# Designs tried in a protein design run: peptides against a protein of PDB entry 7BDX. Part 242

Target 1, 212 residues: chain A of PDB entry 7BDX
Amino acid sequence: EMGAAACTLLWGVSSSEEVVKAILGGDKALKFFSITGQTMESFVKSLDGDVQELDSDESQFVFALAGIVTNVAAIACGREFLVNSSRVLLDTILQLLGDLKPGQCTKLKVLMLMSLYNVSINLKGLKYISESPGFIPLLWWLLSDPDAEVCLHVLRLVQSVVLEPEVFSKSASEFRSSLPLQRILAMSKSRNPRLQTAAQELLEDLRTLEHN

## One batch from the design tools (peptide; made by RFdiffusion4, then SolubleMPNN)

Design b2_p23_8_s2 (from b2_p23_8, 11 letters changed)
Fold by OpenDDE base, seed 4:
Structure b2_p23_8_s2 (fold): chain B 212 residues (1-212), chain C 212 residues (1-212), chain A 23 residues (1-23)
Amino acid sequence: as target 1 above (212 residues)
Amino acid sequence: as target 1 above (212 residues)
Amino acid sequence: DLVVGGFAALDARIRQARALSSL
């Protein structure tokens, strides 16, 4: 309980850039983000057994951790830190996103996807995550999620890849051959306006790349 | 481990006034400080049995909690919050300071005493803590501590009482009758310059009150 | 935006930054 409460407060204050800088400026950041990955992994592994109540302190704690990572990745120096010093955490996030089934742990998936999206703003970060083994299949796996927010954040991450020629060129063949076009087209007709817009924009970006 | 790490980071960033305001502006502050007191109490109660290694994650976690309280109390709105909304935490700190023996849990005692001192900057806070049952005996109990930092923070808290006529007048008789004058005089000759100064200043303040 | 435990992850500033880079 106390850990979850403390971590939740840390998450709340991490919305400030100055707080992110303070977190990263300390000698504790490396340890914190290392343990973060381990804790998230432990939580996801625990899901196969006893249905941990989604509203548990443990769930809240892990959500707060993922929220902190997201907020850190929202800041330029935070992206630099994650990509330079906490690659294992990024690998863990990618792994956990693969380990979770469609419809499973939606809240956590959204936070993790938001963190990856934020990392993708940095070209170095985008390169790193996109070069991860199975990254393209992972995106398509995640697009099968029944949750609109999960799908939205996947589409945003896909868009980050598509909009970067240097990154896209490396995976263009795999991307084109495996693209779940019908799924994205269905999302472009979604009643969720954010999902609809993201799918439409991505389809436009893809069309532009076919003409160049 | 993760809880201790998160709490340590929260402690670190709580040195900022804006972070304290952010903590208190959220709907989670009440719960956090309630659980803080309980966690600190649980830790102190655990000391009577197995010698919990002072360097344990649990110790670090409790130190971070006490540090957060100290930093919150350093801010005007934080003092107001503690005195208005978290009195049970103040009571817990006073209780735990009484439960700990001289030389026991020095680091925690210092943090708790610092928090009480910070609270004492607010007249409402000073009134509250000074009116707590056994407050004067508690001060003298703590002044028997072999640690110079513990003694320093006790002297500072005593000084806060002495410098407030409205507060001092309520306890003046008990204060005068139980004052460990020889102990304070010994501290005024300490090789620790901070302790020496604090003891000298307090002796001067006491002399001034005897002449008025 | 997803709110968990009363807090939302920061995403709004990022959309604006990309909108500026696409101009």
Scores: peptide ipSAE 0.018, ipTM 0.758, DockQ to the pose 0.049
Fold by OpenDDE base, seed 3:
Structure b2_p23_8_s2 (fold): chain B 212 residues (1-212), chain C 212 residues (1-212), chain A 23 residues (1-23)
Amino acid sequence: as target 1 above (212 residues)
Amino acid sequence: as target 1 above (212 residues)
Amino acid sequence: DLVVGGFAALDARIRQARALSSL
C-alpha cells in the first residue's frame, strides 16, 4: 500500500518539468529507472492468465511507474536521459508490450505506449525503438488489441515511424509487406473519433508515401 | 527496493515548495499521510532491540517518509495541512520519539524532530504538539540521547516552546520543575559547536524568563 | 489524469513530414 501511494504521488508531481529535472539531477535516477524496468517485468510475469486486479496495490504501483516514465519522456531532458542512459528500460517496455495479450493490462499498455511515443519525439529515441528486434511485428500485434486507446497510441507511434524518412526507409519493405491495412481501414471507420482520426491520418500518410 | 527508491525520489523532490503544493493539492494527500504514520509505526515496532540495519530498504523507506514529512512541514501550506488535516501523523511522530530508546534510530529521530520543529513554526502547530500528553517528559527523554544531532533538535524544539508565551505559560510549572538543567549545561560545554550554541541560547532564554 | 504526454515536438515533426510529402 505505502509503496503504491508514494509512487502515485511521485507520478502526479512528475507532471512538472522541474520535478523531472530534479529526479534526473539526483544520483538515484539511474538506479530508480533500472529497478523500474525490473519491477514492471516482474509484475507482468506475475500475471495469472488474462485476469488483472486493476485496483490492486501492485497494479497501481506499476501504473504509477509507467506514468512516471511517460512524464519523464514528455520532457526534453527526460527523453535524452532515457535514450542515453536507460535503454534497458526502453527494451523492457518493448518486451512487455509484446508479452501482454490483446485486451490484457490495457491501462499499462497505454501508459507504456505513451512513453514510447514521447521518446519517439527525439529522433535518437525513434531510431532506437524502431531498430529494436521485432519492432514492426510488435506494432501489428498491438494493433490487434480490442481496446481503442491501445490502438490509438499504436497508430500514433506508427505515424512517428512513417513520417521520419531516416527511420521508415530502413524498414519500409518489412512495413509494407506486413501492414495490417484492413485493420487500419476498420479503425478509420471507428465510432471512437480519436481512433478514427488517427487511422485516417495514417492512411493518408501511407498513400502519400506510395506516390513518392 | 522499488518502494524505497520511489519514496526516496519523492523525498528529494519534496524539497521544492511547488512539489509540496502539488502533493497537497492532490486527492491522495490525506491517504498518503495517514498510511505514512502507520508505516513508520510498523517499522519502529519491527525493530529487534537496539539493532537497526540503517541501509536496509525498509529503513531507507522510513527515512524517506520522515524526510517527506519534514519537507512538507518546511512550507507554510504544508504546516497548515499537517496541523489541520494530519494530526494523527503528528501524534504518531510524538509517540515514536517516545518509543525509541536513547541512541536507537538516530537518523529517524532527527528527521522526526526536524518535522516537529518545522510544525512548531506555526503557532497552531506549536500549541498542538506542546499540549500532547507527556510532551515535556518526552523532551527530557530525548535530551538523554547520546547523539548530538538528536539533542540539538530537541533543544531547538524546547526553545520554540520557551519563546512562545502562550505555550510556555501553560506548562511553565511542569517545565521548570523537571528541567534537566545539568544536562543542558553539559551541552553548553559540548565540543559540537551547533549543540553548544543551541544550549547556550536556551540557557539565556531561560534566564530571561526567570527575571520576568 | 496524472499523465502528461509531450506531443508538441512530435506533432511539429509530423506536420513538417506531411508538408514535405505534399511537395
Scores: peptide ipSAE 0.022, ipTM 0.748, DockQ to the pose 0.022
Fold by OpenDDE base, seed 1:
Structure b2_p23_8_s2 (fold): chain B 212 residues (1-212), chain C 212 residues (1-212), chain A 23 residues (1-23)
Amino acid sequence: as target 1 above (212 residues)
Amino acid sequence: as target 1 above (212 residues)
Amino acid sequence: DLVVGGFAALDARIRQARALSSL
């Protein structure tokens, strides 16, 4: 209980850039983000058994950890830190997104995808995550999720790849051959306005790439 | 491990006033400080058994909690919050200071005394803690501690009482009758310069009160 | 375009010269 409460407060205050700088400026940041990855991995592995209550202290704790990573990635020096000094955590997030079944741990998936999206704002971060083994298959796997918020954040990450020519060119063949076009077209008709807009924008970006 | 790491980071960033405000402005502050008191109490009760390693994750976690309370109490709105909305925590801190044996948990005692000293800057806070049952006997109990830093922070808290006429007048008879004058005189000869100075200043303040 | 999670920040009052804890 207390660990979850403390981590939740840390997550809340990490919305400030100055707090993120203070976290990163201390001698404890490396250890913290290392243990973060391990803790998130242990949680996901524990889900293969009993229906963990989504509202458990363990779940809240892991959500807070993922939230902290997201907020760190929201600022430039935080992205630099993650990509230079905590790559194992990024690898873990990619792994866990693959390990989770469709509809499983929706809130955690959203937070992890938000963190990866924030990392993708940095060209070095985008290169790192997009060059991870199985990244494109992972995106399509995640687009099969029934949750609209998961799909929204996947589409945003796909846009980050498509809109960066240096990154997209390396994966263009694989991307074009495996693109779930019918799924994206279905999302462009979603009743969720954010998902609808993101899918429409991505379809426009893809059409522009086919004509070039 | 992860809980201690998260709480340690929260302690570190709570050195900022803006972070303290962010902690207090959320809907989680009340719950956090409630659980804080319970966690600290459980830790102290666990010490009656085996020699808990002072460097354990549990010890570090509790030190971080006490440090957060101290840093919250260091700002005006934090004192207002503690005295108005978390009195049970203040009562718990007073209780735990009484439950700990001389020389036991020195670092925790110091952090708790620092928090009470910070609370005592606010007249409402000073009134609240000084009117707690057994407060004066508790101060003298704590002055029997062999640790110079414990004694220093007790003397500072005694000064807060003595220098506030409205508070001191209520307890003046009990204070004068039980004052460990020989102990304070011994501290005025300490090799620790901070302890020596604090004891000398208190002796001067006490002499001024006897002549008025 | 940046995604930030968590809770809203509140305004700060002046710290008085009392003990601040450090790690």
Scores: peptide ipSAE 0.022, ipTM 0.755, DockQ to the pose 0.050; fails the geometry check
Fold by OpenDDE base, seed 5:
Structure b2_p23_8_s2 (fold): chain B 212 residues (1-212), chain C 212 residues (1-212), chain A 23 residues (1-23)
Amino acid sequence: as target 1 above (212 residues)
Amino acid sequence: as target 1 above (212 residues)
Amino acid sequence: DLVVGGFAALDARIRQARALSSL
């Protein structure tokens, strides 16, 4: 309980850029992010079946950890730190996203996807993530999720890849050959307005790339 | 391990007034400080004998909690919060200081004493602490500690009481009748310059009160 | 258009990340 409460407070205050800089300016940052990945992995491994107790202290703790990573990645120096000094954590997040089944641990998936999206804001982060083994198949796996928020954040990450020619050119063949176009088209007709918009925008971006 | 790392980071960033305000402005503050006291109490109860493993994750976690309380108490709104909304935590700190033997858990004692000293900066906090049952005997118990830092922070807290006429007048009879004058005189001759100075200043304050 | 889209996406990312910190 206490760990979850402390971590939740740290998550809340990490919304400040100055707090992120303070976290990273200390000698404890490396250790913290090293253990973070291990803790998230341990949690996912402990999940029995498809049902997660969202209100458990363990769940709240892991959500807070993922939230902290997301907030760190929202800051330029935080992205630099993650890509330079915490690559194992990024690898862990990618792995865990693959390990989780559709509909399993939705909130954690969303937080992890948001962290990856934030990392993808700079070219170095986007390159690192997109060059990870199985990245393109992972995107399609995640896009099969029944949750609209999961799908939304996947589409945003896909858009980040598509909008960067230097990255997209390296994976364009695999991307085009495996693209779940019918799934994206279905999302463009979603009743969820955010998902609908994201899918429509991605389809427009893809059409532009086919004509170029 | 992860909890200790997270709590240590929270402790570090809580040195900022803006972070303390952010902690207190959230809906999680009450719960956090409620659990904090319980956690510190549980830790002290788990101590077998006089030796603490200072480098244990549990120790580091509890030190960070005590550090957070200290940093919160360093800010005016934090003192107000503690005295209005977390009195049980203050009571717990006073209790734990009494439960710990001389030489036992030195670092935690110092942190707890620093938190109480910070609370004593405003009259409401000082009144609350000083009106706690057994407060004067507790000060003398703590002043018997072999550690110079423990004794230093006790002397500072004693000075806070002595310098506030409205508080000192209520306990002056008990204070004068039980004052370990020889112990304070010994500290005024200490090789530790901080302890020496604090003891000398307190002796000067006490002399001034005897002549008034 | 792509650069503007990238910048808008950046700002949206940061805002959404901060919004989650309040949950």
Scores: peptide ipSAE 0.023, ipTM 0.756, DockQ to the pose 0.027; fails the geometry check

Design b2_p23_8_s3 (from b2_p23_8, 11 letters changed)
Fold by OpenDDE base, seed 4:
Structure b2_p23_8_s3 (fold): chain B 212 residues (1-212), chain C 212 residues (1-212), chain A 23 residues (1-23)
Amino acid sequence: as target 1 above (212 residues)
Amino acid sequence: as target 1 above (212 residues)
Amino acid sequence: DMVVGGFSELDARIREARARSSL
């Protein structure tokens, strides 16, 4: 209980850039993010395949950790830290996103996807995650999720890849051959305005790339 | 391990007034400080009477919690919060300071004493802690500690009481009758310059009060 | 919201941040 409470507070205050800088400016950041990855991994591994997201102190704790990572990745120096010093955490997040079934651990998936999106703002971060083995299949696996927020954050991450010619060119063939176009088209007609807009924008970006 | 790491980061960033405000501005602050007191109490109760301060994740976690309380109490709004909304925590800190033997859990004692000193900066906080049952005996019990840092922080807290006429007048008789004058005089001759100065200042303050 | 990674103008942020990182 106390761990979850402390992590939740740390998550809340990590919305400040100054707090992110303070987290990273100490010698304890490396240890924290190393253990963070391990903790998140242990949590996901403890989930039975049919068990949905737990309403527990453990879940709250792990959500707070994922939230901290997301907030750190929202800041330029935080992205630099993650990409330079905590690649294992990024690998872990990608792994966990693959290990979770559609509809499973929705809140955690959203937070992890948000963190990856934030990392993708930097070219180095984008290159790193997009060069991860199975990255494109993972995107489509995640886009099969019934949760609109999950799908939204997947589309944003896909857009981040598509908008970077250097990164997209490396995977363009695989991307085009595996693109769940009908799924994205369906999302562009969603009643969820955020999902609808994200799908429309991505479709426009893809059309622009096909004409070049 | 992860709890200790998270709490340690939260402790570090709580040195900022803005972070303290962020901690307190949320609806989770009350729960956090409630559980903090319970956690600290459980830790101290788990210590065998002859067992010194543990070098463990549990100890680090509890030290971080005590550090957070100290940093919160360093800020005006934090003192107001503790005095208004977390009195049980203050009672717990006073209890734990009494339960710990001289030389036991030195780091925790220092942090707890620092928190009480910070609380004592506000008249309301000073009144609250000084009106706690057994407060004066507790001060002398703590001043018997072999640790110079513990003694220093006790002297600072005593000085906070002595310098407030309204508070001191309520306990002046008990204070004068129980004052470990020889101990304080010995501290005024300490090789530790901080302890020496604090003891000298307190002796001067006491002399001023005896002549009035 | 406890998370900063909101849905502000995606393209502008990405382009600006990537441009800064390439300098």
Scores: peptide ipSAE 0.031, ipTM 0.773, DockQ to the pose 0.029; fails the geometry check
Fold by OpenDDE base, seed 5:
Structure b2_p23_8_s3 (fold): chain B 212 residues (1-212), chain C 212 residues (1-212), chain A 23 residues (1-23)
Amino acid sequence: as target 1 above (212 residues)
Amino acid sequence: as target 1 above (212 residues)
Amino acid sequence: DMVVGGFSELDARIREARARSSL
């Protein structure tokens, strides 16, 4: 309980750039982010058995951890730190996104995807995550989720890759051959306006890449 | 482990006034400080049995909690919040300081005393803690500690009371009748310069009060 | 919202941040 409360407060205040700088300027950052990955992994592994109540202190704790990572990744120095000094955490997030089934732990998936999107703002971060083994299959696995917010954040991440020629060129063949076009087309007709827009924009970006 | 790490980070960043304002501006502050008191109490109650390793994650967690309270109390709005909305926490800190034996949990005692000192900067805070049942006996109990840092922070808190006529007048008789003068005189001859100075200053303040 | 940057506009932030990292 107290851990979740403290972590939630840390999440809230980490919305400030100055707080992110303070976290990273301390000697505790590396240990914190190392344990963060392990804690998130432990939580996801525990889901295969008990009805983890969505509103448990444990869930809130893990959400707060994912939120902190997201907030850190929102800042340039935070992205640099994650990509340079916490690659294991990024690997863990990618792994956990693969381990979670469609419809499972939706809120956590969204937060993790948001963190990866924020990392993808940095070219070095984008390169790192996109070159991770199984990254493209993972995107399509995640895009099979029934949740519109999950799918939205997947599409944003896909778009981040597609918009970077240096990154997209490295995997363009795999991307084109595996693209779930019908799924994206279905999303472009979604009643969710954010999902609809993201899918339409991605389809336009993809058309531009086919004509060039 | 992760809870301690998160709490330690929160402690570190709470050294900023802006972070304290952010913590208190959120809807989570009341719950956090409520659970903080309970957690600290639970920890202190657990000490009577097992050799709690001074360097345990549990100890670090509680130290971080006490540190957060101290940092919050260092800011005017934080003091106001504690005195208005978290009196139970202040009561708990006073209780725990009484429950701890001389030489027991020295670091925690120091942190808790620092928090009370910070609260004492606010006249309302000083009034509240000084009017707590058994406050004066508690000061003398704490001043029996062999640790120089504990004694230093006790003397600072005593000085905070002595320097406020509105507060000191309410308990002057009890204070004068129970004052461990020989103990303070011994501290004024301490090899610890901080303790020596604090004891000398307090003795001078007390002399001034006797002549007026 | 307790999360920063997660809901920011894709094109604007990506372009700006990548442009800054290339300078």
Scores: peptide ipSAE 0.030, ipTM 0.773, DockQ to the pose 0.029
Fold by OpenDDE base, seed 2:
Structure b2_p23_8_s3 (fold): chain B 212 residues (1-212), chain C 212 residues (1-212), chain A 23 residues (1-23)
Amino acid sequence: as target 1 above (212 residues)
Amino acid sequence: as target 1 above (212 residues)
Amino acid sequence: DMVVGGFSELDARIREARARSSL
């Protein structure tokens, strides 16, 4: 309980840029983000047995950890830290997103996808994520999720790749050959206006790239 | 391990006034400080059995919690919160300072004494602490500690009481009748210059009050 | 909100942030 409460407070205050700088300026940052990845991995592995209640202290703790990573990645120096000094954490997040089944741990998936999107704001972060083994299959695996928020954040991450010519050109063949176009077209007709808009924008960006 | 790391980061960033305001402005503050007291109490109770290594993750976690309370109490709105909304935490700190033997958990005692001193900066905080059952005997129990830093922070807290006429007048009889004058005189001859100065200043303040 | 980033207009922010990272 106490760990979850402390981590939740740290998550809340990490929305400040100055707090992110203070976290990263400390001699504990490397260790903290290493343990963060291990803790998230241990939690996801524990789900294969007992249906952990989503509202458990452990779940709240892991959500707060994912939230901290997301807030760190929202800041330029935080992205630099994650990409330069905490790559194992990014690899762990990518792995955990693959290990989770469709509909499993939706809230955690959303937070992890938001963190990856924030990392992808920097070209170096986008390159690192997109060059990860199985990245494109992972995007489609995540886009198979029945949850609209998961799918929304996947589409945003896909857009981040599509809008960067240097990154998109390297994987364009695999991307085009495996693109779940019918799924994205279905999302463009969603009743969820955010999902609808994100799918429409991605379809427009893809059409623009076919003509160039 | 993860809880201690998260709490240590929260302690570090809580040195900022804006972070303290953010912690207190959240809907989780009351629960956090309630659990903080319980966690500190559980730790101190666990010391009766196994000699917990001072450098354990649990010790580090509890030190970080005490550090957060100290940083919150360093800010005016933090003192107001602790005195108005978290009195049970202050009562717990007073109790734990009594439960710990001379020489036991010196670092934790120092942090707890610093938090109480910070609370005592406000007249309302000083009144609350000084009106607590057994407060004066507790001061002398703590002043019996062989550690100079514990004794220094006790003397500072005693000075906070002595310098406030409204508070001191209520307990002046008990204070004067139980004052370990020989111990304070010995501290005024300490090789530790901070302890020496604090003891000398307190003796001067006490002499001034005898003539008035 | 406890979480920051990724809710503004995608194109402008990504392009601006990538341009800054290339300088």
Scores: peptide ipSAE 0.029, ipTM 0.771, DockQ to the pose 0.028; fails the geometry check
Fold by OpenDDE base, seed 3:
Structure b2_p23_8_s3 (fold): chain B 212 residues (1-212), chain C 212 residues (1-212), chain A 23 residues (1-23)
Amino acid sequence: as target 1 above (212 residues)
Amino acid sequence: as target 1 above (212 residues)
Amino acid sequence: DMVVGGFSELDARIREARARSSL
C-alpha cells in the first residue's frame, strides 16, 4: 500500500518539468527506470488469462510507474534520457503492449501509449520505437482494442510515424500492405469525437502521402 | 525494491518547496501521511532486540519516508499541514523515538529529530510536540544516545523549546529538575565541533534564563 | 491531472520538437 501511495505521489509531482529534471539529475534515475521496466513486466506476467484490470495496490503502483514514464517523456531532457539511457524500458513497454490482450489493462495501455507518443516527439525516439521488431504489427494489434482511448492513442502514435517522411519511408510498404483501413474508417465515424477526429486526420494524412 | 526506489526519488524531489506544495495540494496527502506513520511504526516494531540499522529495501524505504516528512516540515505550508492535519504522524514519530534504543537506527532517529525540529519552527508545532506526554523524559532518553548526530539534533530541539518563553515556562520546573547537566557539559567538550557548539549555545541560553 | 504528456497537438509539437532534436 505505501509503495503505491508513494509512487502515485511521485507520478503527480512528475507533471512538473523541474521535478523531472530533479529525478533525472540524480544518480538513482538509471536504477529507478531499470526496476520500473522489470516491475511492469512482472505485473503483466502475473495476469492470468483475461482477468480485468485489477483495482489493487499493485495495479495502482504500475499505473503510477507508467504515469511517471509518460511525464518524463513529456519533457525534452526526459525523452533524451529514455532514448539514450533507458532503451530497455522502451523495449519493455513495446513488449507489454503486445502481451496484453484487447480490452485487458486498458488504463495501463493508454499510459504506455502516451509514453511512446511522447518519446516519438523526438526524431531519435521515433526512429528507435518504429525500428523495433514487430512495431507495425503491434500498432494494428493494439488498434483491435475495443476501448476508444486505446485506439485514440494508437492512432496518434501512427500519425507520429506518418508525419515523419524519413521514418515512414522505411516502413511504407509494410504499412500500406497491412493498414487496417476499414477499421480506421469505422473509427472516423465513431461517436467518440476525439477518436473520430484522430481517425479523420490520419486518413487525410495518408491520402496526402499517396498523392505525393 | 521498486517501492524503496520510488520513495527515495520522492524524498529527493521533496527538497523543493514547489514539490511539497504539489504533494500537499492533492487529495492524496492525508492518506499518504497516515500510511507513512503506520509504515514507520511497523518497521520499528519489526526490529528484534538490538539489531543494527538494516541495510535493506525496507530500511531505505522508511528512511525515505522520514526524509519526506523532514522536507515537508522544512516548508511553512508543510509545517501547517503536519500540525493541523497529520498530528497522528507527529505522535508516531515521538513514540518511535522513545521505542528505539540508544545506538539503534541512528539515521532514522536523526531524520525524525530533524522533522520534529522543523515542526518546532512554528509556535503551534512547538506547542504541540512539547505538550506531548513524556516529551521531556524523551529528550533526555534520546540524549543518552552514543551517536553525536542524534545528540546534536536533540540539543537543537531542546534549544527550540528553551528559546520560546511561553513553551519553556510551562515545563520549566520539570526541565530544570531532570536536566542532564553533566551530559550537556560533556558534550560542550566534544571533539565533534557541531555537537560542541550546540551544547555550548544551549548552556548559554539556559544560564541566561536562570538570571532572568 | 497526473499526466502532462501525450495530449499535445500532434502537428505543431512533433514538428518543432523533431526539428530541434535533429539539429
Scores: peptide ipSAE 0.030, ipTM 0.772, DockQ to the pose 0.029; fails the geometry check

